# Peptides against a protein of PDB entry 2AUS: the designs that were tried, part 7

Target 1, 323 residues: chain A of PDB entry 2AUS
Amino acid sequence: ADIKREVIVKDDKAETNPKWGFPPDKRPIELHIQYGVINLDKPPGPTSHEVVAWIKRILNLEKAGHGGTLDPKVSGVLPVALERATRVVQALLPAGKEYVALMHLHGDVPEDKIRAVMKEFEGEIIQRPPLRSAVKRRLRTRKVYYIEILEIDGRDVLFRVGVEAGTYIRSLIHHIGLALGVGAHMAELRRTRSGPFKEDETLVTLHDLVDYYHFWKEDGIEEYIRKAIQPMEKAVEHLPKIWIKDSAVAAVAHGANLTVPGIVKLNAGIKKGDLVAIMTLKDELVALGKAMMSTQEMIERSKGIAVDVEKVFMPRDWYPKLW

## One batch from the design tools (peptide; made by RFdiffusion4, then SolubleMPNN)

Design b1_p20_4_s2
Fold by OpenDDE base, seed 1:
Structure b1_p20_4_s2 (fold): chain B 323 residues (1-323), chain A 20 residues (1-20)
Amino acid sequence: as target 1 above (323 residues)
Amino acid sequence: DAAARAARLAAARRRAEEHA
């Protein structure tokens, strides 16, 4: 999520009509909710599915989905995409995650040895998924991006860890405990980040959502519920982007693949097969799709399919048909 | 319930003013 991607401009003269679409900052509250994502502080106890069901009840929603399961005992950052935005969670599933974990050691280990061994777990690790995982129980490599020890109190080790999607912190702690020679288990776990969603001012509780919904419905105060819901565009901030002409928006919103002539600007470093966000010049999410070309091919070619459109989000009527 | 919501609204307003 923190990778600043260079923006390459292909058409510097491309203009956008201010009367077309609904930029994230200009959506009426009902439309904002329809295209919203909540940065939920999931409490310990309930499943991620139970929490989504509660949000649907609290906000009177037909549909919602979460940006990656947290175990019942795990708290923290759970992105919950609402209504028409529900499928934006597919952008968050492959995103990196950060956790704060409490590891309990089963024996005494010198602090210097703890620090040295935990640093060796930065990089590629081999994991076996737990039995409770919906993932086939095969050995797989995962990346640990960083381990930051926050506190060591005797046998208790509090640490921050950045990991590739689907890394099991419980398994990591088990392997650290084996490497230390004493064994270890995961005492506590909190997720502090899921792609672009982190512990910040946008993080809200279920209790906050109850209150903010009542302030809107009973007191006519929109401000709090508006702030508690992020635009769906937040859920794609970590993806490479392609910005398209106004004349291409309606075609893509109808499910047409993006062709090279529709591109105004794009991020550097897109590879064939990458998940990309197709954006308007007003930073509205039109669709998610698979890149069929690299950034370089999209610059050099005059024609061809740039993106295979997998999921449309924008309504078909926000932009006129110009074909 | 209504009085408790009113108190939480007043607290939310104060927090919004402190972060503005």
Scores: peptide ipSAE 0.032, ipTM 0.659, DockQ to the pose 0.031
Fold by OpenDDE base, seed 2:
Structure b1_p20_4_s2 (fold): chain B 323 residues (1-323), chain A 20 residues (1-20)
Amino acid sequence: as target 1 above (323 residues)
Amino acid sequence: DAAARAARLAAARRRAEEHA
């Protein structure tokens, strides 16, 4: 998520009308909720689906979805996209994850050996999905981006781990235990990051949401519920972006594919087949789509389909039809 | 209920001031 992407400007004269759209910072509270994502601190105990159902009841919502399942016993960062933003979770499912894990060793191992062996698990690992997963049980590679040992207390090893989406920390700990020669199991697990969502001031509990909704509905205080909900644009911060002309926004909002003439600026390093976010010049999310050409092709070509639009988020009436 | 909610509102205000 922390990859700084260069921004290439294709049209330096493109302006945006301040009267059109609703920038993330200028949405009325009801509209902010309709296009919101909660950085939820999922408690241990309930399933991710039960927690989403509770949020829907608390906030009186018709629709919501989560950015990637946490097991019942696992706590921490669960992005929950609301109402019209519900499908933005598609951007979060493939995103990298960070966890803090407690590994319990089944025998005594010198600290130097623990540190050496855990460092060997940085990089590419082979995993089989657990029986309980909806994923076909085929051997697959996964990336471990980093392992940071936080504390070693005898047989207990507390560590931070950054991983590719769908890496099983329980399986990682089992393999570390085998490599140490004593065996190990996962005692505790907390998710500390899901793409752009982390443990920060935006992290809220179910209890906070109950209180903040009551402060709004009973006391007329919107501030807390407004701060507890992030704009849906937060859920696409980690994606490569394409910014489009005001004249292209309404067409894309109607489900038309983005053509090359509509591009104002774009991130470097887009490849054909990448998931991209189509943005206005006010950083509003219009749609998610599949890149049909590279960044270089989008610069060099005067025409053609740049993005196959898969999911529209923006309402059709926020920008005028200019076609 | 109302008194407990008022106490939580006061706690939420303090937290918002500490993070501003």
Scores: peptide ipSAE 0.025, ipTM 0.618, DockQ to the pose 0.033
Fold by OpenDDE base, seed 5:
Structure b1_p20_4_s2 (fold): chain B 323 residues (1-323), chain A 20 residues (1-20)
Amino acid sequence: as target 1 above (323 residues)
Amino acid sequence: DAAARAARLAAARRRAEEHA
């Protein structure tokens, strides 16, 4: 999520009609919910699927999906995409994650040795998926972006860790324990970040959602439920973006591939095969798709398919057909 | 103790929020 991407402008004269679309901050409450993502504080105990089912019942929703499984015992940041936004979770599944973990050592180790060894686990690690994962048990590399030791209390090591998606913190702690020579296990785990979603003022509990929904339905107060739900565009902030002309929006909303002439501006560093967000000039999410060109090719070419559109989010009627 | 561990986790979280 923290990757700053340069924005390259192709058409500096491109304007947008303020009457078209629904910018993320200007949606009526019902529409905001239909295109929403909750930054849920998942409690320890329930599965991520049970929590999604509870949110659907609380908010009277037909569909919802989560931005990456937390184990039953693991608490913290679980993005839950609602209704029309449900499939935006595909952008969050590959996103980097942060955790705070408590490692318990099975023997006494000098603090300096703990610090030195844990620093060696920054970078690429080899992991085997746990038996309970739906993933084939193949050895795979994963990136540890950073390890920050927060506290050492005898055999208890509290640390923050930033990791690539699908890094198993339990396995990391096991390997650290082996490297320390005493063994270790994961005593506690909380997810503090999932891509653009973090522990901030947007983090809400299941109880908050119950209360805020009642305030809206019984008292007519929409403010709390509005704040508790983020626009779906939040769920794509970490992706490379391509901003398109108003004249291209309705075509993409109908499932047409994005062609090079429709591009107004784009992020630097897009590669062929990257997942990209197609945005309006009002920062509305039109679609997710696969880049068929690099950023450089999208700049240099006058024609061709820039993005293979895989999932449309925007309704077909928000922008007029201008072709 | 699980409660003592949870309290340390919560305290470390607050400290990390104050430094962000």
Scores: peptide ipSAE 0.019, ipTM 0.551, DockQ to the pose 0.275
Fold by OpenDDE base, seed 4:
Structure b1_p20_4_s2 (fold): chain B 323 residues (1-323), chain A 20 residues (1-20)
Amino acid sequence: as target 1 above (323 residues)
Amino acid sequence: DAAARAARLAAARRRAEEHA
């Protein structure tokens, strides 16, 4: 998620009309909620689906979805996309995750050996999905980006781990335990990051959401509920972006594919087949789509389909039709 | 108890990172 992507400008003279659209920071509270994502601190106990149902009830919402399941016993960062933003969770499913895990060893192991063996699990690992996973139980490679040991207390090892999406921490701990020769199990797990969502000032509880909704509805104080909901654009910060001309926005908002002439600027390193976010010059999310060209092809070509538009988020009326 | 320890440590680290 923290990969700084270079921005390549194709049209340095492209301006945007300040009267068109609703930038993420300038949405009325009702519209902000309609295009919102909550960085929820999921409590241990409930399923991710139960928590989404509670948020819908608390905030009086018709639709919501989560950015990747946490098991009932697992707490921490659960992005919950609201209403018209619900489908933005597709951007979060493939995003890297971070966890803090407590591993309990089934025997005594010298600290130096624990540290050495856990370091060997940084990089590529072979995993088999758990039996309860909807994913076909094929062996698959997953990347462990980093393992940071926080504390070792006898048989208890507390560590931070950054992983590729769909890495099973329970399986990782099992394999670490086997490599240590004593066996191990996952005692506790908390998710501390899901792509751009982390444990920060934006992390809110279900209780916070109850209180903040009441402050808005009963006291007329919108500040707290506004702060508790992130704009949907937050959920795409980790994706490669393509920024488009004002004249292209309404067409894309109607579901037209993005053509090369509509591009103002784009991130470096887009490959054909990548999931990309199509943005306005005001950093509003128009749509998600599949790149049909590389960044280089989008620079060099004068015409053609740059992005196959899969999911539109922006309303059709925020920008005028200019074609 | 272990959940409360992991949550307390994650919270303690957030405080340390906010003050660094």
Scores: peptide ipSAE 0.022, ipTM 0.609, DockQ to the pose 0.141

Design b1_p20_5_s3
Fold by OpenDDE base, seed 4:
Structure b1_p20_5_s3 (fold): chain B 323 residues (1-323), chain A 20 residues (1-20)
Amino acid sequence: as target 1 above (323 residues)
Amino acid sequence: SAEAEARARFEALLARVEAR
């Protein structure tokens, strides 16, 4: 999520009509909820699915989905996409994750050795999925982006870890314990980040959601519930983006593939096969799709399918049909 | 419970990190 992607402009004269669409900051509260994502502080105890069901009850919603399962005992950042935004979670599933973990060692180890061995687990690691995962138990490589030791207290090691999606922290701690020669287990785990969602002012509890919904429905105060729900565009901040002409928006919103002439600007480093977000010039999410060209091919070519549109989010009527 | 003890250790370690 922290990789600043360069923006390449193809059409510097492209303008957008301010009367069309609903920019993320200009949605009426009901529409904001329909296209919302909650940065939920998941409590320990419930499953991620139970928490999603509770949010649906609290906010009187028909549909919601989460941006990646947390185990029942694991707390912290659980993005919950609402209603028409529900399918945006597919952008969050492959996103990097951060955790704070408590590792308990089964023997005494000098701090210098703990620090040295944990640093060796930065980079590519081989993992086997746990028995409880629906994932095929094949050995697979995963990236550990960083390990930051926060505290060492005898046999208790508190650390922050940034990982590739589907890295199992329990398995990482087990392997660290083996490498230390004493063994270890995961005592506690909190997720502090899921792609663009982190522990910040946008993090809300289930209790906050109850209160904020009450303030809106009973007192007419929308401010709190508006702040508690992020626009769905937040859930794609970590994706490479392609910004399109106003004249292309209605076609893409109808499920047409994005062609090269529709592109105004795009991020650098898009590869063929990448998941990309198609945006309006007002930073509204139109659709998610698969890049059929690289950034370079999208710059050099005058025609062809740039993006195979997989999932449309924008309603068909927000922009006029200009063809 | 071993879980309640682990939680108490985790919270105590977090509080020490935040106080640094």
Scores: peptide ipSAE 0.000, ipTM 0.418, DockQ to the pose 0.892
Fold by OpenDDE base, seed 2:
Structure b1_p20_5_s3 (fold): chain B 323 residues (1-323), chain A 20 residues (1-20)
Amino acid sequence: as target 1 above (323 residues)
Amino acid sequence: SAEAEARARFEALLARVEAR
């Protein structure tokens, strides 16, 4: 999410009609909810599926989905995509995660040794999935991007860790404990980040959602529920983007592949096979798709399929058919 | 306001979906 991607302009004369579409900051409240994502502070206790079911009951929704399972005992950042945005969670599943963990050591270890050994776990690690995971229990590599020790109090080690998607912090702590020679277990775990979603002013509780829905339905005050729900476009901020001309939007919204003449601007560093977000010039999410060309090929070529469109989000009638 | 215009466009869109 922190990767600043350069924006390359291919058509500097491309304009957008202000009468077409629904920009993410200008959606009526009902439409905003239909295309919303909640940055939920998941409480400890319930499963991620129970929490999604509660949000559906609180907000009177037919559909919702979460951006990556948290275990029952784990709290913190759980992105929950609503209604027509439900499928945007596929962009969040492969996204990096951050956690704050409390590790309890089973013996006394000098602080300098704790710091030295934990630093050796930055980079590529070998993990085995837990017994309770739906994933085949094969050995796999995962990246630990960083470990930041926050506090050491005797046998208790509080640390921040940035990891590749599907890294098991419980397994990491077990291996750190083995390397220290005393053993260790995970006492507490909180997720502080899931891709573009972090602990910030957008983080809301289940109680906040109850109150904010009540203020809207009973008192006619939409401000709180509007702020508690992020536009679905937030869930794709970490992806490389391709912005398209108004005349290409309706075709892509009908499930047509994006061709090179439709591109106005794009991020640098797109590779063939990357998941990309197709955007309007008003930063509305049209679709997710697979890049069929690199950024360089999309600049140099005059024709061809740039993106294989996999998931359409935009309704077919937000932009006119201009073909 | 840009919000009132967005509301009117949304209501006109809803009416076209309910009429299908």
Scores: peptide ipSAE 0.032, ipTM 0.579, DockQ to the pose 0.010
Fold by OpenDDE base, seed 5:
Structure b1_p20_5_s3 (fold): chain B 323 residues (1-323), chain A 20 residues (1-20)
Amino acid sequence: as target 1 above (323 residues)
Amino acid sequence: SAEAEARARFEALLARVEAR
């Protein structure tokens, strides 16, 4: 999520009509919910699927989906995409994750040795998926972005770890324990980040959602439920973006591929095959798609398909047909 | 339970880190 992406402007004179669309901060509450993502503090105990089912009941929703499974015993950041935003989880599933973990060592190890060995696990690691995963039990490489030791208390090691999606912290701790020569197990785990979602003022509990929905439905106070739900655009903040002309929005919202003339500005470093977010000039998510060109090709070319549109989010009527 | 004890250790370690 923390990758700074340069913005390259192709058309510095492109303006947007303020009467078209619904910018993330200007949606009526019902529409905000329809295009919302909750930064849920998942409690320990329930499955991520049970929690999604409870949110659907609490908020009277037909559809919802989560940005990446947490085990029943694992608490913390679970992005839950609502209704028309449900499929934005496609952007969140591959996103990096951060955890705070408690590792319990099965023997005494000098602190300096713990620190030295844990630092060697930064970078590429080989993992085997656990027996309970739906993933094929093939050995795979995963990136550990960082390990930060927070506290060492005898045999208990509290650490923060940033990892590639689908890294198993339990397996990491097992391998650290083997490298230390004493063995180790994961005592506790909390997820502190899922891509752009982190532990901040947007993090809410299931209890908060019950209360905030009550305040809206019974007391007419929408402020709390509005604050508890993030716009779906939050779920794509970590993706490379392409901003398009108002005249291109309705075509893309109808499922047309984005062509090069529709581009106003774009992030640097887009490669062919990348998942990209197509945005309006008001930072509204139009669609997700696959880049068919690099950033450089999108700059140099006057024509051609820039993005193969895979998933439209924006309604077809938010922008007029200008073709 | 071993899980409740592990949770208590985790919370105690977190509290020590946050108090720094």
Scores: peptide ipSAE 0.000, ipTM 0.407, DockQ to the pose 0.936
Fold by OpenDDE base, seed 1:
Structure b1_p20_5_s3 (fold): chain B 323 residues (1-323), chain A 20 residues (1-20)
Amino acid sequence: as target 1 above (323 residues)
Amino acid sequence: SAEAEARARFEALLARVEAR
């Protein structure tokens, strides 16, 4: 999520009409909720599905979805996309994750050996999905981006770990325990990051949401519920972006594929097949789609389908139809 | 135990929301 992507400008003269659309900072509270994502601190105990159902009841919503399952016992960062933003979770499923884990060793191991062996688990690891996973139980590779040991107290090892989506920390700890020769199990797990969502001032509890909804509905105070809900554009910050002309926005909002002439600026390093966010010049999310060209091809070509549009978010009427 | 207690706390919270 921290990858700063270079921005290549194709049309430096492209302007945007300030009367069109609803930039993330200019949405009325009702519209902000309709296009919102909550950075929820999921408590230990409930399933991620129970928590989503509770948020729907608390906020009187028709639909919501979560940015990747946390087990019942696992707490921490659970992005919950609301209403018209519900499908933005597709951007979060493939995103990297960070956890803080407590590993309990089943025997005594010198601290130097613990540190040495845990460092060997940085990089590519082989995992088997657990029985409860909807994923086929085939052996697969996953990336461990980093392991940071926070504390070692005898047989207890507290560590931070950054991982590829769908890495099982319980399986990682089991393999570390085998490599140490004593065995180990996962005592505690908290998710501290899911793509662009982390432990920060935007992290809210289910209790906070109840109080903030009450302040809005009973006291007329919208400030707290507005701050507790992030714009859906937050959920795509980690994706490569393509910014389009005002004249192309309505066509994409109607489900047309993005063609090369509609591109104003784009991130460097887009590959064919990448998930990309199509944005307005006001940083509004129009759609998610699959890149059909590289960044270089989108610069060099005068025509063709740049993005196969998979999911539209923007309403059809925010920008004028020009076809 | 901790899972059941967490669930009971949220069910009690939801009952307060539905009573409004």
Scores: peptide ipSAE 0.017, ipTM 0.525, DockQ to the pose 0.035

